# Peptides against a protein of PDB entry 6DSZ: the designs that were tried, part 81

Target 1, 361 residues: chain A of PDB entry 6DSZ
Amino acid sequence: NYVVTAQKPTAVNGCVTGHFTSAEDLNLLIAKNTRLEIYVVTAEGLRPVKEVGMYGKIAVMELFRPKGESKDLLFILTAKYNACILEYKQSGESIDIITRAHGNVQDRIGRPSETGIIGIIDPECRMIGLRLYDGLFKVIPLDRDNKELKAFNIRLEELHVIDVKFLYGCQAPTICFVYQDPQGRHVKTYEVSLREKEFNKGPWKQENVEAEASMVIAVPEPFGGAIIIGQESITYHNGDKYLAIAPPIIKQSTIVCHNRVDPNGSRYLLGDMEGRLFMLLLEKEEQMDGTVTLKDLRVELLGETSIAECLTYLDNGVVFVGSRLGDSQLVKLNVDSNEQGSYVVAMETFTNLGPIVDMCV

## One batch from the design tools (peptide; aimed at target 1 D262 R298 Y343)

Design b2_p27_4_s4 (made by RFdiffusion4, then SolubleMPNN; from b2_p27_4, 12 letters changed)
Fold by OpenDDE base, seed 1:
Structure b2_p27_4_s4 (fold): chain B 361 residues (1-361), chain A 27 residues (1-27)
Amino acid sequence: as target 1 above (361 residues)
Amino acid sequence: SAEEERLKEVLAELEKEEEKRKEEREK
């Protein structure tokens, strides 16, 4: 009996950073197919804390902190539409991952979206939004006492949503999304009414964005609004201000992932299909009334890494590069470039053994 | 280049902001 020791998955399909184990601990959470790995970020590197097996491939993994929680909770959605909210609990040496809430959010009717599952959380933790099927936006209200994740659908007139995020600083939960219609790609916003279970008109829209606009980044206050990333351009819009850049360097390869570096949204890491790592910079302008507006956008090439499926800034210029196609890496951002002109130095490399072919025998 | 200097400034600001955040956590 050859016990085929099922090789542990090594390909990373998601990563997040936050305070999951405690309010003080900085954690890196890594999704590797059906496995969640939890690390504490230390000065000495990544300390493994726990591995958790999930009942399906992790499709969404997001940290969020409801009002009155001391640490982050983890939302997971699997490719089989099993949703859960997880909490880390430590009691002495005993470590438990507690399911606070769970549910299945699969619909009997709907076309699964070709762009895959999108899961987003309102920054004020009022709801979770899910784009699972074309023409539907699923809402999971976040209630502290609810052990059962109940969802409802709101019909989207826009059938071909490319990406969607919740905006910051909105009185009502507000989504911003890129969609495609016969006229091209556009950005629209909707307010989400939990009471009426419908969309209301959002604060702004931008018609005729770049044809290959693929990602929405919600920008926190004081800037607010969103960044739209395309193949050739990066645009900012907040309803009052529009700014676009078309740096030639981004045309060489498609940007596929991003991560916010600063809590105020002044800097973002961008990764492309060639493993190039960029910094996107939001330059501020302080107005006479004390308001902060976006003055300019800039993109700078930092260096090369493995092709990122996901990026997360940790601390002290350390970035985790989660790779599906190559080896994942811990990299250090340096103020000074190396001899090759790179600001990126690999600190640690995590070997990717390739796709585990689940031989369903 | 002027671009390299601007990038260095940005990265240096990152380090300073993180040092401040570390100092604030140690207080």
Scores: peptide ipSAE 0.203, ipTM 0.753, DockQ to the pose 0.901
OpenDDE base, seeds 2, 3, 4, 5: peptide ipSAE 0.180, 0.092, 0.180, 0.193; ipTM 0.737, 0.593, 0.737, 0.748; seed 5 fails the geometry check

Design b2_p27_5 (made by RFdiffusion4)
Pose (drawn by RFdiffusion4):
Structure b2_p27_5 (pose): chain A 361 residues (1-361), chain P 27 residues (1-27)
Amino acid sequence: as target 1 above (361 residues)
Amino acid sequence: SSYDTMEQLAEKLLSQPPLPAEKETRF
């Protein structure tokens, strides 16, 4: 027999922003399935540079540039457990994606968990963290000689884990995650020590959270902490400091995705399965000592995009809406809600044949 | 300049009355 592609996969599973082509090159990297798309934000709008194709299902896609690098290094993990670090290199008149490092990191003894694979990267590029199998947190230290991507497993006493994030602004690599056991689910803190290959007691106390907490947000350096998004209550956790708001405007649909807007983290974008688009706020309270603190949380609806699996703010009040169940599109957010109450205006839609349930000729 | 539109939108929302919500605060 013989199989050909009549149409490339159109559903968007992942999208990230960063400086990948050069420095201050606002790149939008869109993950479909086996395809990877790279764009440069120009005055025209989204203009592509190179659409590559891999022999795997892109499951983790993150950007970073470690200590003393020219441009961001892209990291990709295949669902069949193929890890690689890539680098856009336009040295010549052509374009080549050099593979700085690669290595298969499948464990012969783990059970894939509910909520699938999670790939997290250290705030200061100390290591790559993986959550492939239950009870096994895999660490991949980041240096130069680790070109044949080597790795080691730590053990995780917490068996059922929902979402994991690396915390900003800590003495060393620290992890914040939501896990489940009997008696509801909780949030616990750990410290990754890649010198002893162990877990150390984390920075702060284990808190009880909402029963349906589904997302953890890494809050940037000026504030520090973690934002946990459940079904009804949006909570902020940072050591002893703790804030939460529970608007009934949210419960109607589960919040699925989040995206950081400002570098400060004062503003965030949220998405519903009903197709909404929220703005999560961390309002500031600059005090007498020239320091900045955080006072409250506010969430107010912006309008509605399509159902988003990915979410990304690009530039000049524009957000790329990566839709898996429908057309992905481009959106302009305006201060003046011109028509109705929707601060959201569609600019461009991308044909997504969506989940093809049935068909005929 | 890249974030001015979003800052002005957030300032406009913060100037309006907040929507009803239950709150928990601890320091």

Design b2_p27_5_s1 (made by RFdiffusion4, then SolubleMPNN; from b2_p27_5, 12 letters changed)
Fold by OpenDDE base, seed 1:
Structure b2_p27_5_s1 (fold): chain B 361 residues (1-361), chain A 27 residues (1-27)
Amino acid sequence: as target 1 above (361 residues)
Amino acid sequence: SRLDEVNKLAEKLLSKPPLPAERFEKW
């Protein structure tokens, strides 16, 4: 009897940081295929709290805090379109992950998007948005008492959405997305009407962005707007201000992931396909009226890590590098460079044994 | 210098963590 000990998945396909176990705890949540790992970030490192098996590959994992929740809730969407909202509950030594809401959001008709599943949450927790199928945007209204996740579709005229985010500081939930048409790649915004179940015209658009524009980052207040990351350029737009940079260093490898460091959106980690770790900086300018505007964008190379599938800043310059292709890492960002000119030091490495071949036994 | 800017960046990164810098102090 070869007990093929089913090797636990080691490849990381998502990570998120927030306050899931309590309002005070800082958590790292790691998605490894069908497995969710929950850690508490401590002075001594990562303390494992719980592992959770999911009924499918985790495709989306996002923490969010609805108004009047004391701690973050976890939204998960699986590759089989099973959606759930999870809550952590501890009662003494008993730890439960409670499903507050669940549903299957699969459509009977639709072309699955080639760029895969995108799931986003409105910063004000009014809705979840899902790009699952070409020409459709699925909306899950967030209601506290809703045990069954109900969704509806809004038709998108833009069939080839590359990336989408909800913007900050919008009266109505507003999406910003990169899409491709025969003329190139463009950025557009739409307001989402929950009442009418339709899109309204968004605050701005930008036609003819960089041909390889691949990521949208929603920027929180005071800046607002979005960052568009391409192969050669990084662009900020908020409807009133446009600013683009083309740092030569980003041309060498495609940026594939990002993570916001500061709550105010002043800094972002960027990871590329070569495992280079960058910091994107938003330099502020305070106007005479007290408004804050973007002065400049800067990109700085910090060092090299494993090829990140996902990045998350934890605390005290520590970053979790979730890798699908290589070993995941905890890395320290330092003020001073090492002898090699790197600001990144590996603290811990988590061996990736590669894809679990589901041996159908 | 570019180095000074990176250092100032790293200083800003580390001196103002978005959270209290009490975590990973022993590392």
Scores: peptide ipSAE 0.087, ipTM 0.730, DockQ to the pose 0.036
OpenDDE base, seeds 2, 3, 4, 5: peptide ipSAE 0.014, 0.155, 0.040, 0.019; ipTM 0.395, 0.757, 0.606, 0.293; seeds 2, 3 fail the geometry check

Design b2_p27_5_s2 (made by RFdiffusion4, then SolubleMPNN; from b2_p27_5, 10 letters changed)
Fold by OpenDDE base, seed 4:
Structure b2_p27_5_s2 (fold): chain B 361 residues (1-361), chain A 27 residues (1-27)
Amino acid sequence: as target 1 above (361 residues)
Amino acid sequence: SRLKTVDELAEKLLSQPPLPAERFERW
């Protein structure tokens, strides 16, 4: 019996930062195919806490904190449509990952979307949204006492959704999405009625955005709204304000991932297909009434990293660069650039041994 | 502050002239 010690997957396909192990601990969670790795971020670096085997490739991994929870919960969706909500529980030296809720969200009928599985969580933790199939938006209501994840579908008229997020600061759960039709790419919003299980008209829409608009970033308060990232442009819209920039530097390579650096949404890290790391800056304007509005958008090149599949800011200017195609990295952001004009220094590199091909023998 | 380095970097970056960018629309 050759126990083929299946090499642990090394390619990163998702990462998230939050307070999963405790309210005080800063965690880095890394998805590597079927494996979840949990670290505590310390002054000395990443301390491994737990590795968890999942019953399938992790397709979605999001931290969220329902009202009255002391720490973050973890939503996972697998590529086989197994959904779970996980809680970290420690009792002395015993570490348990508890399944708070689970369910299979697969539909019998539907075309799997070409842009893959998208999973999003309402910032107020009212629901999880899933784009799994063309023309359907799946909703999982979040109920604290429900161990069974129940879902329902809402029909989307827009068949080709590119990306979708929940907006912040909305009375009802509101999605913002980029979609493609024969006329081009557009941005639309919908309110999600849990009661009626339907979409209501959202607060705004923007028709005829950039043809290669590929990513939606929901911006928290005080700005609100969304950022739309294209190949050539970055746009902001919140219903009242529209602002578009086309920095020539982003035209060289497609931005493929982002991470919000701070809770107020003033700064984002952006990664492109060439491994360039950018900072997107939202310049504030304080109005006389004390309201904060967006004055300008700015993109600055920070430096180069491995090609990011995912990015997450940790602490003290340290960023985790999760890479699928290359080595994952811990990088340091510096206030001063080096002689090459880079603000990025690699701290640690995690060797990627390549994709574990599940050879179905 | 967990964001001190990023704050300082952002402040520094914001104090510099912006990189060339085209503005399509501003409302």
Scores: peptide ipSAE 0.314, ipTM 0.691, DockQ to the pose 0.803
OpenDDE base, seeds 1, 2, 3, 5: peptide ipSAE 0.023, 0.149, 0.089, 0.058; ipTM 0.570, 0.610, 0.631, 0.617; seeds 2, 3 fail the geometry check

Design b2_p27_5_s3 (made by RFdiffusion4, then SolubleMPNN; from b2_p27_5, 13 letters changed)
Fold by OpenDDE base, seed 2:
Structure b2_p27_5_s3 (fold): chain B 361 residues (1-361), chain A 27 residues (1-27)
Amino acid sequence: as target 1 above (361 residues)
Amino acid sequence: DRLKTVDELAEKLLSQPPLPAKRVKKD
């Protein structure tokens, strides 16, 4: 009996940073197919805390902090539509990952979207939104006492959603999404009514964005609004302010992932398909009334890394580069460029052994 | 400070000439 020791998956398909183990601990959570790895970020590097086997490939992994929680909870959705909310509990040396809530959110009817599963959480933790199927937006209301994740669908007229996020600073949960129709790609917003289980008209829309607009970034207050990233352009819009740039450098390779650095949304990391790491900077302008508006958008090349599937800023200029195609890395951002003009130095590299081809022998 | 290095980096980057970028008008 050759116990084929199933090689642990090494390809990273998601990563998040937050306070999962405690309110004080900074954690890195890494999704590797069916495996969740939990680390504490320390001055010495990543300290492994726990590994968790999931009952399926992780498709969505998001940290969120409901009102009155001292630490973040983890939402996971698997590729088989198993949803759970996980809590970390430690009692002395005993570490338990507790399922606070679970459910299967699969529909019997619907075309699975070709762009895959999108899962988003309202910044105020009112709901989870899921784009699983074309023409449907699934809502999971967040209730503290609910151990069963129940969902309902809202019909979405826009059949081909490219990306969707919840906006910040909205009285009602508000989604912003890029969609495609026969006329091109567009951005629209909807308010989500939990009471009526319907969409209301959102605060703004933008018709005819870039044809290859692929990502929405929700921008925190004080800026609010969203960033739309395409192949050629980066656009900010918040209903009142519009600003778009077309830096030639981003046209060379598609931006595929992003991560917010600042809580205020002033800086983002961007990774492209060539492994280039960029910083997107939002320059603020303070108005005479004390309002903060976007003055400018700037993109800066930091350096090169492994091709990122996901990026997350840890601490002190350290970034985790989660790679599916190459080795994952811890990289350091430096204030001074090296001789090659790079601000990026690899600190640690995590060998990717490639996809576990289940050779059914 | 979690952001200190990034603050210093961003200040440095912002002090440099920007990468070429065209302004896109809203159609």
Scores: peptide ipSAE 0.494, ipTM 0.908, DockQ to the pose 0.675
OpenDDE base, seeds 1, 3, 4, 5: peptide ipSAE 0.463, 0.472, 0.469, 0.463; ipTM 0.895, 0.905, 0.900, 0.889

Design b2_p27_5_s4 (made by RFdiffusion4, then SolubleMPNN; from b2_p27_5, 11 letters changed)
Fold by OpenDDE base, seed 2:
Order: C-alpha cells, then structure tokens, then sequence
Structure b2_p27_5_s4 (fold): chain B 361 residues (1-361), chain A 27 residues (1-27)
C-alpha cells in the first residue's frame, strides 16, 4: 500500500489577517485550496497554530466581529457553495475550530457568474452578501443564535457584476458594485432591506466609469465611500466627493489584489500582475466643522514581489504576499529605499510546488 | 505601534513629489 502522501497544497488562493485565536493575538489565515492554515504573528515571525481541512476549495474567506464578540469569527464559502462560520476555541492545550453555523447556499437554478464567487460581509455584521449567479444577490442574515445559515436571493437588474462590496457608515447595509452593460461599466449602490428582502435605491451611482474598472474597495469612516480601480485610473466616490487619478505607472500591469493597511482606510497595498507592490494613499483634509474629506489620492511604487493573489499587512511593515502562480512571501516594508529604489525586502519565501492536481483516484 | 513603519514610510513618500498622475474630471 503506497501511502501516496498527498502533497500538501502550496498555492495560496486567499489570506486574511485579524484576531481569530484571541482578542489580543494577531493572526494570519491562509487558504491553500481545501486547506486553511492558522498562524499567530509574532516578533519572531509566523507561529503555526492549526491546520484545518475544508470540505472543498475555499472560495471566500473573511474575518468579521459581530457585536458582543471578543474576537473575530471566520466566514468560509467553498466552491461547492458550502458556507460556514468558524470560531477558534482554546481550552488549555486543546484547540478546537468550532462550527457556529453552516449551510449550503447553492441554488437549483442560476448561471454561475464568469467572474466567479464573490462573498462580502457588512461592516456592521448585519449580513453576508454573495454574488454566485448572474442577476442574483444572495443574502445571509447574521443571527447569533442561528446554527443554520439561511439565505435568500434578491434579484439584480445588473446581470454582469464585476465586483461588489458593502460600504461603511451606512444606516442600512449598502452594497457598491461595478457592473457591465452594453453601454460600458458603471458603479451603483443599493441598500439591502432584510425585512422586505429587496433592494432600495442606494446613496449614489456613477455611470460610465473606466471600461476596465475591475475592483471595488469600501473605504472606512471618516472618508466613507468606495475606491474603484481600473486599468488606467483609480477613482474615489462617496456621494459628495469625487476624485480620480490616472497614474501612468498603473497602466503597465493590471492591479489584481488589494489590502487595507489602516483601520481608517488611509492606506492600501495594491498588487499587479507583474508582482509590483504599490501603496495607495488617501490624503485627508480636516474641515473647520471637524469633518474629514479626501484631499488627494496618491500611488507610490514600493517594489517587486511574487505575483500576489492576495495581500495582507501583518505588523511592523511586514506584509504577507500570498501567491498562486509563484512563491508566497513575507516581505518587509522599509522607510528608506535601497539603491534600486525599492522599499521591499523579502524576509521569507514559501515554495509553491504548483497546483495540486486532485487526482481523483 | 502596528503601523509605525508604514506611518514613517507614508510620511516619507508623501514628502516627495508625487508620481506623474493625471486628474480625471467627472464627465
């Protein structure tokens, strides 16, 4: 009996940072196909805590903290539409990953969207939103006592959603999305009514955005609103303020991932298809009334890394670069550039042995 | 502070002339 030691997955398809193991611990969670790896971020580096096998390829992995929780919970959706909410529990040396809630969110009827599965969580933890199928937005209400994830669909008039996020600072859960129609790409917002199970008109829209607008970033308060990333432009909009930049440096390669560095949304990491790492900076202007508005957007090239599938800022200028196509990395951001003008230094490299061919034997 | 290095980096980046960028007006 050759125990074919199934080679552990090495290609990273998602990563998140938060406080999953405790309120105080900073964690890095890495999705590698069906495997979830949990680390504690320490001054000495990444300490492995636990590995968890999932019942399918992880398609969505998001940390969230419901009101009254001391630490983050983990939402996972698999490519087979199995949803779960996971909690870390430690009792002495015993470590358990508890399923708080689970459900299958597959529809019997629907066209799977070409841009794949999108899963988002309302910042106030009122709901999870899922774009699984064209013309449908699935809502999972978040209820603390519900062990079964119940979902309902709201019809979207917009059949070709490119990306979607929940906005911050909204009285009702509000989505912002880029969609394509025969006239081009557009941005729209909807309020999500849990009671009526319908969309209400959102606070703003922007028709005719850049033709290659591909990503939505929800910006926390005090700025609020969203950033729309295209091939040629980066646009901020919050209903009142519009600001767009077209830095020539981003035209060279498509931005494919982002990560918020600051809780206030002042800085983001951006990764492109060439492995270039950028910082997007939101310059604040404080008004005389104490309101904070966006003064300017800046993009700065930090350096080069492996081609990121996902990015996450850890601590002390350390960034995890999750790569599907290349080796994942821990990189250090430096205050001073090297002789080549790079602010990035590789600290550790995690060899990618390529895709696990699930040989279904 | 979790952000100290990034704060110092951002301050340094912001103190430099911005990369060439065109402002796109809303059509």
Amino acid sequence: as target 1 above (361 residues)
Amino acid sequence: SRLKTVDELAEKLLSKPPLPAERVERE
Scores: peptide ipSAE 0.457, ipTM 0.852, DockQ to the pose 0.675
OpenDDE base, seeds 1, 3, 4, 5: peptide ipSAE 0.329, 0.443, 0.435, 0.438; ipTM 0.701, 0.863, 0.859, 0.840

Design b2_p27_6 (made by RFdiffusion4)
Pose (drawn by RFdiffusion4):
Order: structure tokens, then sequence, then C-alpha cells
Structure b2_p27_6 (pose): chain A 361 residues (1-361), chain P 27 residues (1-27)
């Protein structure tokens, strides 16, 4: 027999922003399935540079540039457990994606977990963290000689884990995650020590959270902490400091995705399965000692995009809406809600044949 | 009145964001 592609996969599973082509090159990297798309934000709008294609299903796609690098290094993990670090190199008149490092990191003894694979990267590029199998947190230290991507497993006493994030602004690599056991689910803190290959007691106390907490947000350096998005209550956790708001405006649909807007983290974007688009706020309270603290949380609806699986703010009040169940599109957020109450205006839609349930000729 | 206050507050946040964007363009 013989199989050809009549149409490339159009559903968007992952999208990230960063400086990948050059420095201050606002790139939008869109993950379909086996395809990877790279764009440069120009005055025209989204203009592509190179659409590559891999022999795998892109499951983790993150950007970073470690200590002393020219441009961000891209990291990709295949669902069949193929890990690689890439680098856009336009040295010549052509374009080549050099593979700085690669390595298969499948464990012969783990069970894939509910909520699938999670790929997290250290705030200061100390290591790559993986959550492939239950009870096994895999660490991949980041240096130069680790070109044949080597790795080692730590053990995780917490068996059922929902979402994991690396915390900003800590003495060393620290992890914040939501896990489940009997008696509801909780949030616990750990410290990754890649010198002894163990877990150390984390920075702060283990808190009880909402029963349906589904997302953890890494809050940047000026504030520090973690934001946990459940079904009905949005909570902020940072050591002893703790804030939460529970607007009934949210319970109608589960919040699925989040995206950081400002570098400060004062504004975030949220998405419903009903197709909404929220703005999560971390309002400031500059005090007498010239320091900045955080006072409250406020969530107010912006309008509605399409159902988003990915979410990304690009530039000049524009957000790329990566839709898996429908058309992905481009959106302009305006201060003046011109029509109705929707601060959201569609600029461009991308044909997504969506989940093809049935068809005929 | 509460809805109007929430709308004004959201508009102020968006305006601050627009100003920060303009400052970055100038740099």
Amino acid sequence: as target 1 above (361 residues)
Amino acid sequence: EEEEEEEEHLQEELEELQEEEEEEEEE
C-alpha cells in the first residue's frame, strides 16, 4: 500500500513566542502535528521564514537562550520521546536548522499519566524538566557537552500530578505543582538538586487548593510566586502571601489556556472552552520604600475568540489565537470597546479543517 | 454603576498597556 498527505494538519496544538531568527526578531512558532512553522512579526503581519517538518508529534515546544547565547534555542520533544535542541542559523543565503543536541529519553518502566506530557524549563536555563510518567520526574541538565542529550530520573512521591511549573526568583531550581491523592488535591513545593540528583524540601508550605485546579502559572521575577487556575477560584500562592478571587463569571466553562502579556506579569490572558478570552490582572501597590508589591486579583471579560488550545500575545495589542477545534485567527484588542462589549476584533482567520469527524465524496 | 466602574477600570488597564507599547517603539 502507499499513503500520501493530501492536506497538512491544520489544527494548532502549540504556539510560542521569542527571538529565534535573530535578536529582537519577534517569532511566532506554531506547532501543528509533525509540522513546525516559524514566522517573523513584520509590519505586514505574520510573514514566514521557514516551515520545517519533523519525524515526530511535537508534544513539548519551549524557547530559551541560556547564559551567554546569541539567540534563543528551541527545544522540542516528540510524543515518542525524541528530544532535541535546535537553532535557527541563516549564516548563508539559505536557512538551516542545526540540531545542537538530541537524545531519546523513554523510560522502559513508567506509565503515562493523565494530563499527558509536561515539559518545563528553568527560569535561568539550568535544566529541562519532564513529567512523562507517573511518579518519575526526569531532569536534563543544561550545559555544552551534553550534546548527546543525557538524562536521569528523580523519584516523585506524589503519584497523580496535574501541572508542573518552575518558579521564578528562588535560591536554586524550585518546582511548584498540583498533585492529587485521596482527600482532594494539593500544591507542593520541591527543590531540584542536579548535584545530588534528589528532591529537597521546597520553599513554602503545602497548601490545599481547589478540587479542580488544572493550571499553574509561573509568575515572573518582580512579584514571584505561582498562580493556580481552577474551575471557579483563581488563586495566587507565594510563600505566606496568598490571594484569591472567585468570580461566578468563570464556572460556566473550564479555563484551559493562559498566556503572559507583560514582562512584569501584571496582565494575563485566559481562555474558555466556550470560546471566551479573559484578562487576569495582578494590580500593583508601589510602597514607600520604592519597592513594588501585589495587592489584588481582578478578572474581567474581554470578549470571545475561537476555542483556543494555544494563546500568545504578539505585539501592538495583537494576540494570535491558536485553535485546535476550529479556525486559528488573529485578534486586535482595543481599549475602546467599540461594538457591544467585545474588546476583541478579528483580523485574520486560518483555515482549520478541525477535528474531521465524518466525510463523503 | 458597578458595571460602568469595571468597564472604566479595564479601559485604564488597556490604555496603560498601549502607552507601554508606545514607549517601547520609541526606544

Design b2_p27_6_s1 (made by RFdiffusion4, then SolubleMPNN; from b2_p27_6, 14 letters changed)
Fold by OpenDDE base, seed 2:
Parts: sequence; C-alpha cells; structure tokens
Structure b2_p27_6_s1 (fold): chain B 361 residues (1-361), chain A 27 residues (1-27)
Amino acid sequence: as target 1 above (361 residues)
Amino acid sequence: SKEKEEREYLEKVLKELEEEEKEKKEK
C-alpha cells in the first residue's frame, strides 16, 4: 500500500485580506479547494499561522466586521452549500478556529445558476446575500447570538444574474446587479427588506449596458454607487453621475478579477485572462459645497503577472496574485518602471502543481 | 505622446500610493 501522501492543493480559488487573527494583524487568507491557509503579512513576507481543512470546496470566502467586534469574522460557503462564520481565537500558543455559526443553505428546488455561486455581505453587516439559484436571492440575516444560520429566499424577477454586490451608504441594504434578458445586459438595484422579506425599488437602474458586462464593484463613500466592468467598457453609476470609458487596452483580454486598493475606493487592481495587471483610478472632483464627485475614470497597465483568479492588495505596494492556472505570486508595485516598462516585480512565486488528479486507488 | 502622459500619470499615482503607505507606518 503506497500511501501516496496526498499532495496539498496549490491552485488558488480565492483570497481575502483583513484583520482576522487580531485587530492589528494584516492577514492574507487563501482558499485552495478545501483548504484555508491563514497568513500574517509582515515586512519579511507571508508568515503562516494556520491551515484549516474545510468540509468541502470553498465557493465564497469573505471577511466582515460586525459592529462591536474587535476583529474580522470569516464567512465561508462551500460548493455543497454549507455556510459558516468563523472566528480566530488564540490563547497563548493554542490557535483555534471557532465556528460561531453554521447552516446548510441548499434549496430542494431550484436550478443552480450557470455563473456559479455568488456570496456578498452588506457593508453594514445587516445580512449576507447569496445568488445560488436562478430567480432566487437568498438572505441570511446577521444576528450575533444566533449559532444557526437561517436563510430565506426572495424571488428575483431577473433570472440570469451575472454579478451582484451590496452598495455602500444605503439606509436599507441595497443590491446592485448585472443581469441578462433577451434585450441584452442591464444594471438594476433593489432594496432588501428584512422585515417584509421582499425587494423594494432601488435608487437607480441602467438599461442596455455593454453586452459583456460581467462584474460589479460597489464603490465606498464619498463616491458611492458601482462600477460595471465589461469586455470593452468600464462604467460608473451612482444614480446621479454616469461615466463610461472604453480604453482599447482592455479589449485585448477579459478582465476576470478585481480588488480595492484603498478604503475610499479611488483605486482598484484589475486582472485579465492574459495575466495583465491594471490599476483602475477614480479621479475626484471637489465641488464648491465640499461634495466629492467622480471627474473621470482611468485604466493604467502596471505589468504582467500569473493569470489571477483573485487579487489582494496587502500593504506597501505588495499584491498577492492568487492563480488557479499558474503559479501564485507576491508582486511589488514600483514607482519606476523596469527596462521593459513594467511597474510589477515578482517578489515570491508559489508553485502550482496543477489539479490534484484524484487517483482512484 | 498619449503614452508618455499615461506613464507620467501612472508614476504620479504610484508615488502617491508609496507616500500613503509610508504615512501609515509612521502612525
């Protein structure tokens, strides 16, 4: 019996950054199929803290901080619809990952969406939203005292949701989503009523966006609103301001992931299917009344990396490039370009050994 | 050229990012 030591998964399928181990620590959390890796970001690089085996493939991984929590909690949803909220707890040298809440959110009836599982958290931590099935939006109310994650469904008239996010700065939890109908792709907003368990009309909509609009980025205050990323265009909308750009450089390859660089949402990293790394920039215009409005959008090519499945800005211009198809990387953004005109330098490379072929023994 | 302007803009942004990260370490 050759005990083939099961090779640990190396392909990255998700990453998030926040303060999970403590309020002060900057963490990188990496999902590798059923494995969660927790790192502390240090000046010397990534320090491994804990590895956690999950009961299934991680489909959603999001950090969130409920009011009155000193550090972030981790929401995980597996591909088998097991949901949990995890807390990091250290007592001396003993490190425990505590399950604060758990539940199965699978429905007996529903067509799984072709675009896969989407999980989002309200910025004010009022609820978790899940798009699991066509024509349904699942809501998990966030209650601190509840160890059992209970969900309810709201019917969504839009059957083909491409992407969805919660907006910032909304009195009620408000979703913004790209959907497809026979007329094309559109953007719509809904307020989510926890009390009535229904959608109310959202603040705005945009019909007939780009046919290949694929991603929604919720923009923090003071801008608010959302960015819609397509194949050919990037659009901003907040109900009052609309702005679109069509930089030729993004037409060459599909943008597949994004990450916010700063808390104010003025800068984002974008990764495409060729491994090109871009910065998306929101230029501010200060009005005479002190209101900040969007002046312009810009996209700038930083350089080339491994093909990103996920991107995470860490600190000091360091970016984690989580790759499923290639090697994951720590890269540095430099102020000056190299001889090739790139502002990106690889600091560390994490070898991807490819898919674990389940050798049926 | 447009390319030169884009480069100068990017370098300005990257410099601003570097400065912001230095200020965070000093606090």
Scores: peptide ipSAE 0.565, ipTM 0.926, DockQ to the pose 0.888
OpenDDE base, seeds 1, 3, 4, 5: peptide ipSAE 0.173, 0.254, 0.024, 0.264; ipTM 0.717, 0.786, 0.483, 0.803

Design b2_p27_6_s2 (made by RFdiffusion4, then SolubleMPNN; from b2_p27_6, 13 letters changed)
Fold by OpenDDE base, seed 5:
Structure b2_p27_6_s2 (fold): chain B 361 residues (1-361), chain A 27 residues (1-27)
Amino acid sequence: as target 1 above (361 residues)
Amino acid sequence: SEEEEREKYLKKVLEELEKEEEERKKA
């Protein structure tokens, strides 16, 4: 009996940071195909807590904290449309990952979107949104008593959604999305009515954004609104304020991932296809009435890392660089640049042994 | 120079990041 110990996947396809194991613990969660790795972030580095096998490739992995939960819950969607909400429970030394809710959200009808699965959670934890199929937005209402994830579809007139997020600070759950039509790429917002199971007109739209606009970042309060990242430009819009920058440095390589550094959304990490790590900065202006508005956007090159599939800021200037194409890294942001002008130092490297070709024999 | 101003700005931003982390660890 050759127990072919299937080599564990090493390529990272997602990562998130939050408080999953406890309210106090800072966790790094890493998706490696069908495996979820859970770490506690410590002063000494990453402490492994548990590995969890999933029934399919992890396509979406998001932490969220419903009202009255002490710690984050984990939403996972697999590439086979199996959805679950997971909770970490520890009883002494016994560690369990509890499925609070599960469901299959696959539709029998619809064209799977070419840009893949998008899963988003409303910041107020009212719903999960899924873009799985062209012309459909799937909603999973978040209810504490619901052990079965029930979903419904809302029809999208916009067939070619590029990216979508829930906005912050909205009375109703509001999505912001980049879409493409024959006239170009545009940004639109919709309010999501749980009651009527329909879209209402959102607070704003921006027609004719950059042709290669690819990512939406929802910006927390006090700024609100969204950042739209393109190939050549980065734009901000919140309904009242519009600002665009076109820093030449971002034209060299496509930005492919982002992560928020600050809870207030003043700083973001950006990673490009060359492994360059940037910081996007939102400069604030405080108005006489005490309102905070966006004054300017700035992009600064921090240094070079492995090509990020995902980025997550941990703490104390430490960033996890999840790589699919190269080695994942734990990197430190330094206050002072090195002789090469880099602010990035690799602390730890996690060898990527390449894609496990599941040879179905 | 623009480069020196950029470096000074980024240094300030990173110093602010470290301070915010120190404050969060004290809370």
Scores: peptide ipSAE 0.373, ipTM 0.850, DockQ to the pose 0.825
OpenDDE base, seeds 1, 2, 3, 4: peptide ipSAE 0.367, 0.377, 0.365, 0.025; ipTM 0.848, 0.855, 0.850, 0.528; seed 2 fails the geometry check

